# Peptides against a protein of PDB entry 5HOI, part 190

Target 1, 351 residues: chain A of PDB entry 5HOI
Amino acid sequence: FRYMPFSPAGTPFGFTDRRYLTMNEVGYVSTVKNSEQYSITVSFFDVGRFREYHFEDLFGYDLCFLNEKGTLFGQSKTGQIQYRPHDSIHSNWTKIIPLQAGERITSVAATPVRVIVGTSLGYFRSFNQFGVPFAVEKTSPIVALTAQNYRVFSVHYSQFHGLSYSLSELGTSSKRYYKRECPLPMSLPNINSDMKKDANLDYYNFNPMGIKSLFFSSYGDPCIFGSDNTLLLLSKWRSPEESKWLPILDSNMEIWKMSGGKETTDIHVWPLALAYDTLNCILVKGKHIWPEFPLPLPSEMEIRMPVFVKSKLLEENKAILNKKNEIGADTEAEEGEEDKEIQIPVSMAAE

## One batch from the design tools (peptide; made by RFdiffusion4, then SolubleMPNN)

Design b1_p20_5_s3 (from b1_p20_5, 10 letters changed)
Fold by OpenDDE base, seed 3:
Structure b1_p20_5_s3 (fold): chain B 351 residues (1-351), chain A 20 residues (1-20)
Amino acid sequence: as target 1 above (351 residues)
Amino acid sequence: MEEKEREELFEKVKEATRPK
């Protein structure tokens, strides 16, 4: 196992000279490799509210977090971080995070009021938006971070205990935990089954935890989207004993429903954010599970608890087809069983 | 799945996921 730099919805280079460092509901950050340098572009979905900007990156930033006020960059090996406000009123700042031998920055997050740095040794470092440090805490190794306002969702990894999560609030004087290193019921990528395709191996080498993204919902609930393409939401986190992960969307099942029950290998959901009851995402066409260039416009997928079994729907539709054939409808269309549109109940179809 | 069917399928999914 290797700790890799994680950014929300970040993509690998693959066979290209360019990738997305991060993307969310605000926009997307791309980097292009030019010899030994990189050109970074910060792009926005709301082009009326924000102006796209670019700069030359001499450091090779491999960590990024975008919010409505600025972009945080990080270099996992050197410990360099840079915050760039989107406005020209506030100055950019750069800082070096002290790293031990072999330590890496594994994730960074930024809100309008906090900057957070997590490391492979489990150092959790907090700063204000101006890079003034608050505290350093030692946790289990951090593999992913996201933040909203003062709240931080952190994912941890132990070789012995697997994935855990923390939910904390970074006040001015103290860190409050709502959850502290609790088990995270997310499946890790299955190397033996899923990695048979080279494209999946490239993604696994980039992100061995399979965490495509993590974010807070518009209601402030922690969300995580794993390699199984299931969106998990942490419900009732304010009540320690009542808190549970809800599988609020199986995106593979929803694509299957929206397709009319056709198996798809070349349609993928890439998560951006959860706004109310809708997953903001990029629909990816092709062999790669991640967006290529240019970035498609975001799509919206309504959240739905996976209460339906695909096999049962296939059996019910097969029984309906057999009954139609017995009633003497002379539609001799021996179209292969694979290409038949499945009647999905209206209550289970996407609207 | 032919390229045409794959395209029609993608457009069907894309239509169902348009922002309202």
Scores: peptide ipSAE 0.429, ipTM 0.904, DockQ to the pose 0.758
Fold by OpenDDE base, seed 4:
Order: C-alpha cells, then structure tokens, then sequence
Structure b1_p20_5_s3 (fold): chain B 351 residues (1-351), chain A 20 residues (1-20)
C-alpha cells in the first residue's frame, strides 16, 4: 500500500495534462501541467461573490483545500504548504512542514480559522488561518482530512485495523475529541471487481482508499462518500454511545431510479457537499467516474436512505407486468414495444 | 444500449437532478 495525497473530490490526470486538485460547494481548483511547472486556477460557482484567479505553481502542489476565504495548497513530498486568501486584503503565506524520511503530507484542510496538515506517519499539525502553529499530535496514519469552522474530521488507516475516523474540535487552548480513532464502516475498493475497467485502475492508483470526498454537512455532521457511491453521515456524534453512520444516499440506486430502472454504467455521481437534504454533486457521463473538463454545472440529489433492494423492485415489477399480461390477454390491443420503464412506486418519494 | 439511448438517459437523470 502507498499513501497517496488526498484532496476532497480531487481527480487524477488520467491521460490528460490537467486535473481538479479539489472541488466542493464553493468552487473548484484545477491544475494544468506545463512542462516543469503547473498553472493553477481557482474557480467559483458563485461568480457574483468571488472572482476566479490563477497563478503559476513551481512546486507541483498535489494537495488542495478550498473554503469561502481562501485556498490551501500542499506538496506531499516536500512538505510545502501555501495559503492563498481569495481577497487581496490578506497576504499569502508559505510554510515548510518538517517531514521525516519517507513521510508524506497525505491531506490538508483549511477553514477561515484553522489550517490542518495530516501525514502518512500520523502527524496531525494545526495552525491558525495565518499559519501560526498550535500543536503537533501523533495519531494513526492520516489518509484524509476535512474541516468546518473549528471541527476536523480525519480518516486514518492502519494495515492491521483498516479505516478509522476522528472528530475533533480545535479550540484556542486545546483539542477536544468527540470521536477518537473509531472504526469507520466504509468499504475499501475491491481490486478484483472494480479493476476490470482500466479507468478504475487509474482512479485506484490515484486514490487507493476510494474516498471520493469527505465534508461537513450544512448542519455540521461529518459526511464521507466512498467507492461504493454511498453517502455516509455521522449522526448523533455529540453522544458517544448514540453516534452511528447512516447511509443517507445510494447514488447508484438513485441514478437507477431516475433512469427508469435501466442499467446506467456510464452515469456517475461526483460528490461536492451536503446542503440540507440535498447532495450537491457533479453528474459525470462516460467511462471515467470523475468529471473531466469543462466542469458541468452542479446537480442536486435528494438524500434518501436505501430502503429498497433492486431485486425486490424488479420482482414486483415483473409480477405487475405478469398480472397485466394475464388481464390484458383478453384485449387484442397491439400496444407497441413501449419502453420497459420500471414504474418506481410514487410512495417511495414521501418517506 | 446505443449512444443515443445513453444520451437520452443521461439527460433524463440530469433533468431529475436540477436544483429546484
């Protein structure tokens, strides 16, 4: 296993010279490889609130985190980080994170008040928005980070224990844990099944954990979107004993429903954020599970717990069709080859 | 599934996922 740099909803280069470093509800950060340098563009969905900007990257930033106030960049191998405010009022700052031999920055996160750096050796480094350090903590190896305000959601990996997560609050004086290295019930990518498509191999090499994104919901709940295309939300995290992961959306099921039950192997959900009861996402068409260029407009998918099993819905629809054929055998109506749309019961919309 | 049917299916899903 190799620790790879992770950024929320980041995409691989694939066969191209360009990729998304990160994307979320605020916008998207792209990088283009130009010989030995990179050109980075920070783009926004709200063009009235924010102005797109670009700069030349001489360091080859492979880590990124975008928030409403600025963009954090990181270089996984060198330990360089840079924070760039979106406004011209605040100055950019750069810092070198000290790395041990073989250590990598694996993830970075930034809020308007905190900067967080996680490493492959499990060093958790916290800073304020001006790059002033608060603390260094040793944890299990960090593979992903996100943050909202003072809260940090971290994903950890151990070869012996698999995936775990922590939820912490970075106050001014101390770090508080709500959850500390608890088991994360997320499925890892299945190399044998998923790797049958070359496009999935490229993505797996870029992101071996299959974590497409992680974010906080608008309500401040930790969310993770894995390789299984299921959105997990951490419910009741304030109560240690009551806290549970809820599968609040199976995006493959929702696409299948929206398609009328047709096989949709070339439609993919790319997660951005959870706003209220809707997953903000990019709908991706094609062989790659990630968005290409140009970035499509965001789409909204209503959250729905996966209560229904496809097999049962198919059996019920076959039973309805068989009953219609038994009743319709007495009426010689040449109803043409009507497209076998699976009638999804309307009652599935109301719970 | 023909390329046209895939396009129609994608547009159907895209329409269903428009922000309200």
Amino acid sequence: as target 1 above (351 residues)
Amino acid sequence: MEEKEREELFEKVKEATRPK
Scores: peptide ipSAE 0.439, ipTM 0.907, DockQ to the pose 0.788
Fold by OpenDDE base, seed 1:
Structure b1_p20_5_s3 (fold): chain B 351 residues (1-351), chain A 20 residues (1-20)
Amino acid sequence: as target 1 above (351 residues)
Amino acid sequence: MEEKEREELFEKVKEATRPK
């Protein structure tokens, strides 16, 4: 296992000179390799609210977090971080995070009020939006971070215990835990089944945890989207005893439903955010599970608990077809290739 | 699945996922 730099919905270079450093509901950050330098572009979905900007990156930033007020960049090996406000009124700032030998920054997050840096040794470093440090805490190794306002969702990895998560509030004087290194019931990428395609191996080498993204919902609930293409939401996290992970969307099942029950290998969901009852995402066409360039427009997928078993739906539809054929034997009506749409029951929304 | 059928299927899914 190797600790790799994680950014929400970040993409690998693959065979190209360009990739997305991060993307979410606000926009997308791309980097292009120009010889030994990089050109970074910060683009937005709301072009009326935000102005696209670019800059030359001499450091090779491999970590990024975008919010409504600015972009945080990080270099995993050197420990350099840079915050760039979208508004030109506020100054950019740069800081070097002290790293031990072999320590890497594994993830960064930024809100309008906090900057968070997580490392492969489990150093959790918190700052204000101006780069003034609050605290350094030692946790289990951090593999992913996201933040909303004062809240931080962190994913941890141990070789002995697997994945865990923490949910914390970063006040002015103290850190409060709602959850502290609790088991995370997310499936890890299956190397033996999924890595038969070179494209999947490239993605695994880029992101060995298979966490495509993590974010807070519009309601402030922690969300994670794994390699299994299932959106997990942490429900009732304010009540430690009642807190549970809900599989609120199986995106492969939803694609299968929307396709009329056809098996597809070339349609992929790339998660951006959860707004109310809809997953904001990029629909990816092709062999790569991640978006290429140019970025398609975002799509919306309604959240639905995976209550139905695909095999049962296929059996029920076969039984309906067999009954129609037993009744219809006397009319030589032309076998038009009726697109045999599977009647899919209305799935309940997540409660 | 032919390339045309894959395109039609992608457009069907894309239509079903348009922002309302």
Scores: peptide ipSAE 0.432, ipTM 0.907, DockQ to the pose 0.788
Fold by OpenDDE base, seed 2:
Structure b1_p20_5_s3 (fold): chain B 351 residues (1-351), chain A 20 residues (1-20)
Amino acid sequence: as target 1 above (351 residues)
Amino acid sequence: MEEKEREELFEKVKEATRPK
């Protein structure tokens, strides 16, 4: 296993000279290879609130986190981080994170009040928005970070224990844990089954954990979107005994429903954020599971707990078709079985 | 699935996921 730099909804280069470093509800950060340097562009969905900006990157930033106040960049190998406020009133700052031999920055996160750096050796480094350090903590190896206000959602990986997560609050004087290295019930990508498509292998090499994104919901609940295209939400995290992961959306099932029950391999959900009851996402057309350029407009997908079993819906639809064929025996219209849209009951659209 | 049918299917899903 190799620790790779992770950024929320970051895309690989693939066969191109450009990729998204990160994207979320605020916007998207792209990087383009220009010989030995990179050109970074920070773009926003709300063009009335924010102005797009670009700069030359001589360091090769491979980590990024975008928030409403600024963009954090990181270089996984050198340990360099840069924070760039969107507003020119505040100065950019740069810092070098000390790394041991073979250590990598694996993830970075930034809020308007905190900067967090996680490493492949499990160093958790916290700073204020001005790059003043608070603490260094040793945890299990960090593979992903997100943050909202003072809260941090961290994903950890152990070769012995698999995936775990922590939920913490970075106060002024102390770190509080709501959850500390608890098991994360997310499946890792299966190399043997899922990697039959070259596009999946390229993505796996970029992101071995299969975490497409992680974020906090608008209500402040930790969310994770894995390789299985299921959105997990951590419910009741304030009550340690009651806390559970809820599968609040199977995006493959929702695409299947919206398609009229047609199997699709060329439609993909790329997660941005969870706002109230809607997953903000990019609908991706094609072989690659990630968005290409230009970035499509965001789409909204209503969250729905996967109560329905696809196999039962297919059996019910077959039973309806068989009953129609028993009643309609007088007209030999060879209407091919393949094109009959599954009538999804309207009640399934309201739950 | 023909390219046209894949496009029609994508536009159907895209329409169903437009912000209301």
Scores: peptide ipSAE 0.439, ipTM 0.910, DockQ to the pose 0.772

Design b1_p20_5_s4 (from b1_p20_5, 10 letters changed)
Fold by OpenDDE base, seed 4:
Structure b1_p20_5_s4 (fold): chain B 351 residues (1-351), chain A 20 residues (1-20)
Amino acid sequence: as target 1 above (351 residues)
Amino acid sequence: DEEKEREELFEKVRKATAPK
């Protein structure tokens, strides 16, 4: 296993000169290779609130986190981080994170009040928005970070224990844990099944954990979207005994429903954020499971607990069709059976 | 190779972050 730099909803270069470093509900950060340098563009969905900006990256930033106040960049090998406020009122700052031999920054996160750096050796470093350090903590190896306000959701990896997560609050004087290195019930990418397509191999090499994104919901609940395309939400995290991961959306099931019950392999959900009861996402069309350029407009997908099994829905629809054919035996319309869209019962929309 | 590439990157960072 190799620790790779993780950024929320970041995309690989693939065969291109460009990729998204990160994207979320605020916007998207792209980088373009230009010989020995990169050109970074920070773009926003709310063009009335924010102005797009770009700069030359001489460092090759491979880590990024975007928030409403600024963008954090990181270089996984060198330990350089840069925070760039979106406004011109606050100054950019740069810092070098000390890294041991073989240590990498694996993830970075930034809120308007905190900057967090996680490493492959499990160093958790916290700063304020001005780069003033608070603490260094040793944890299990960090593979992903996200943060909202003072709260941090971290994903950890152990070769022996698999994936774990922590949920912490970074106060001014202390770090509080709500969850500390608890098992994360997320499926890892299956090398043998998922890598049958070269496009999936490229993505796996970029992101071997298959964590497409992680974020906090609008209600402040930790969310993770894995390689199985299931959105997991950590419910009741304030109550340690009651806290559980809820599969609040199977995006493959929702795509299957939207396609009229056809197995589609050319539509993919790319997660941005969870706002109320809707997953903000990019609907990706094509061979690659990640968005290419230009970025499509965000789409909303209603969250729904995966209560239905495809086989059962197919059986129920087949039974409805058979009953219609038994009643309709007097009308000779041999219109070919194969292409009929599965009528998903409207009643499934109301629960 | 990876250490040398890291050192070259560190030197690039050091040169770029040196106080002017």
Scores: peptide ipSAE 0.015, ipTM 0.553, DockQ to the pose 0.012
Fold by OpenDDE base, seed 5:
Structure b1_p20_5_s4 (fold): chain B 351 residues (1-351), chain A 20 residues (1-20)
Amino acid sequence: as target 1 above (351 residues)
Amino acid sequence: DEEKEREELFEKVRKATAPK
């Protein structure tokens, strides 16, 4: 196993010269290889609120986190981080994170008030928005971070225990834990089944944990989207006893519904954010499970707990078709069995 | 209140996903 730099909804280069470093509801950060350098572009979905900007990256930033106030960059091997406010009122700052031999920055997060750096040795480093350090804590190895305001959602990995998570609040004087290294019930990528497709191997080599993204919802609930394309939300995290992960969306099921019950292998959900009851996402069409260039417009997908089983819906539709045929209703043409759109009940399509 | 809005969201999801 090798720790890889993780950024929310980041994409691999694949066979290209370009990738997304991160994307969310605010925008997307791209990097392009240009000889020995990289050109980074910070783009926004709200073009009225924000102005796109670019800069030359001499360091090869492989970590990124975008928020409404700025962009945090990091270099996993060198320990360099840079914060770039979107507004020109505040200056950019750069810092080197001290790394031990073999240590890597595995993830970075930034809010308007906090900067967080996590490492492969489990060093959790907190800073203010100006790069002033608060604390260094030793945790289990950090593989992913996200943050909202003062709250931090961290994912940890142990070879013995698998994935765990922490939810903490970074006050001015102390760190509070709501959850500390609790088991994370997320499936890891299945190398044997999924890696038969070359495109999946490239993604696995980029992101061995299969965490496509993690974010806080608009209500401040931790969300994670794994390789199984299921959105998990941490419910009731303020109560230690009542806290649970809820599968609030099976995106594969939703794509299947949207396709009229056709097996689609070329449409993929790429998660951006959860706003209220809608997953903001990119619908990716193609061989790769991640967005290519240019970035498609974001789509919204209503959250729905996976209560329905695909097989049951197929059986119900077959039963309806068989009843129509028995009643001697007109020869609606022999459109091949492959082209029969499953009438997903309007209640299941709209609900 | 963020907590009330969250409870309303979870209740909306529960109602939408209730087995008919």
Scores: peptide ipSAE 0.000, ipTM 0.296, DockQ to the pose 0.023
Fold by OpenDDE base, seed 2:
Structure b1_p20_5_s4 (fold): chain B 351 residues (1-351), chain A 20 residues (1-20)
Amino acid sequence: as target 1 above (351 residues)
Amino acid sequence: DEEKEREELFEKVRKATAPK
């Protein structure tokens, strides 16, 4: 197993000279290979609120986190991090994170008030927005981070225990845990079954955990979107005994419904954020499960816990089709290839 | 407020997912 640098909704280069380092509800950060250097562009969805900017990257930043106040960059091997405020009022700062032999920065996160660095050895490093360190904690190996305000959602990996998560609050004087290295009920990518397509192997080599993104909802709930294309939300995290992961959206099921019950293999959901009851996402069309260039416009997908079993819907539709064929047997109606769209009953869309 | 809005969201999700 190899620890890879993770950024929320980051994309691989594939066969191209460009990738997204990260994307979320605020915007998207792209990097383009230019000989031995990279050109980084920080773009925003709200072009009225923010101005796009670019700079030359001589370090090869492979980690990124975007928020409403700035962008955090990291280089997984060298330990260099850079914070760039979007405004010109605050100065950019650079720091080198001390790394042991073979240690990598695996994830970085930034809020307007905190900077967090996680490593492959499980060093959790916290800073303020000016790069002043608070603490260093030793945890299980960190594979992903996100943060909102003072809260941090961290994903950990153990060879013995699989995936775990922590939810913590980084106060001024202390770190509080709401959850500490609790089991994360997310399936890892299955190399043997899912890797039948070359495009899946390229993505797996980029992101071995299959975590497409993780974020906090608009209500401050930890969310994770895995390789199974299911959005998990951590409910009741303030009550440790009542806290549970809810599968609030099966995006494969929603794509299947939108296609009229046809198996589509060329449409993919790429998660950005959860705002209220809608998943902000990119609908990716094509061979790759990740967005290419140019970035498509964001789409909204209403959250719906998977109530319907696909097999039952197929059986019900087959039964309806059989009844129509029994009633229609007396009219010599020409065999037009009527692409029989599965009529999902309208009554399920209105509640 | 934020906790109430969150509980209302979970109740919406729970109602949408109740077996009819």
Scores: peptide ipSAE 0.000, ipTM 0.293, DockQ to the pose 0.023
Fold by OpenDDE base, seed 3:
Structure b1_p20_5_s4 (fold): chain B 351 residues (1-351), chain A 20 residues (1-20)
Amino acid sequence: as target 1 above (351 residues)
Amino acid sequence: DEEKEREELFEKVRKATAPK
């Protein structure tokens, strides 16, 4: 196992000179290899509110976090971080995070009020938006971070215990934990099943944890989207005893419904954000499970608890077809069973 | 029955995601 730099919804280079460093509801950050340099572009979905900008990257930033006020960049090996406000009023700042031998920055997060750096040795470093340090805490190895306002959702990895999570609030004087290194009920990528396609091996080498993204919902609930393409939401996190992960969307089930019950292997959900009851995502068509260039327009997908099983819907449709065939004796049943579109009840179709 | 159970589950999710 190797700790890899993680950014929310970041993509690998694959066979190309370009990738997305990160993407969310605000926009997307791309990097292009230009010989020994990189050109970084920060693009936005709301082109009326924000202006796209670019700069030359001499450091090879491999970590990124985008918010409504700025972009945080990091270099996993050197420990360099840079914060770039989107406005011209606030200055860019750069800092070097001290790393031990073999330590890597594994994830970074930024809000309008906090900057967070997590490392492969479990150093959790907090700063204000101006790069002034608050604290350094030693945790289990950090593999992913996201933040909203003063709240931080961190994912940790242990060789003995697998994945855990923390939910904390970074006040001015103290850190409060709502959850501290609790078990995360997310499956790791299954090397044996998923690696049969070369495209999945490239993604696994880029992101060994299979965490496509993590974010806070518009309501401030921690969300995570793993390699199983299930959106998990942490409910009731303010009540330690009542807190639970809810599987609020099986995106593979929703794609299957949208396809009329056909097994599709070329459509993939790429998560951006959860706004109210809607997952903002990119619908990826192709061999790769991640978006390529140009970026497709974001799609909206209503959250749906996976209550229905594919097998039950198939049995119900077979029973309806058999009843139609018993009533309609004389019309030639020439068209094979494979091409019949499954009538999914309108209440169950993704609109 | 399954539609009602679904609607109740959606309401439970909406209530769980709602800001307190």
Scores: peptide ipSAE 0.000, ipTM 0.278, DockQ to the pose 0.030

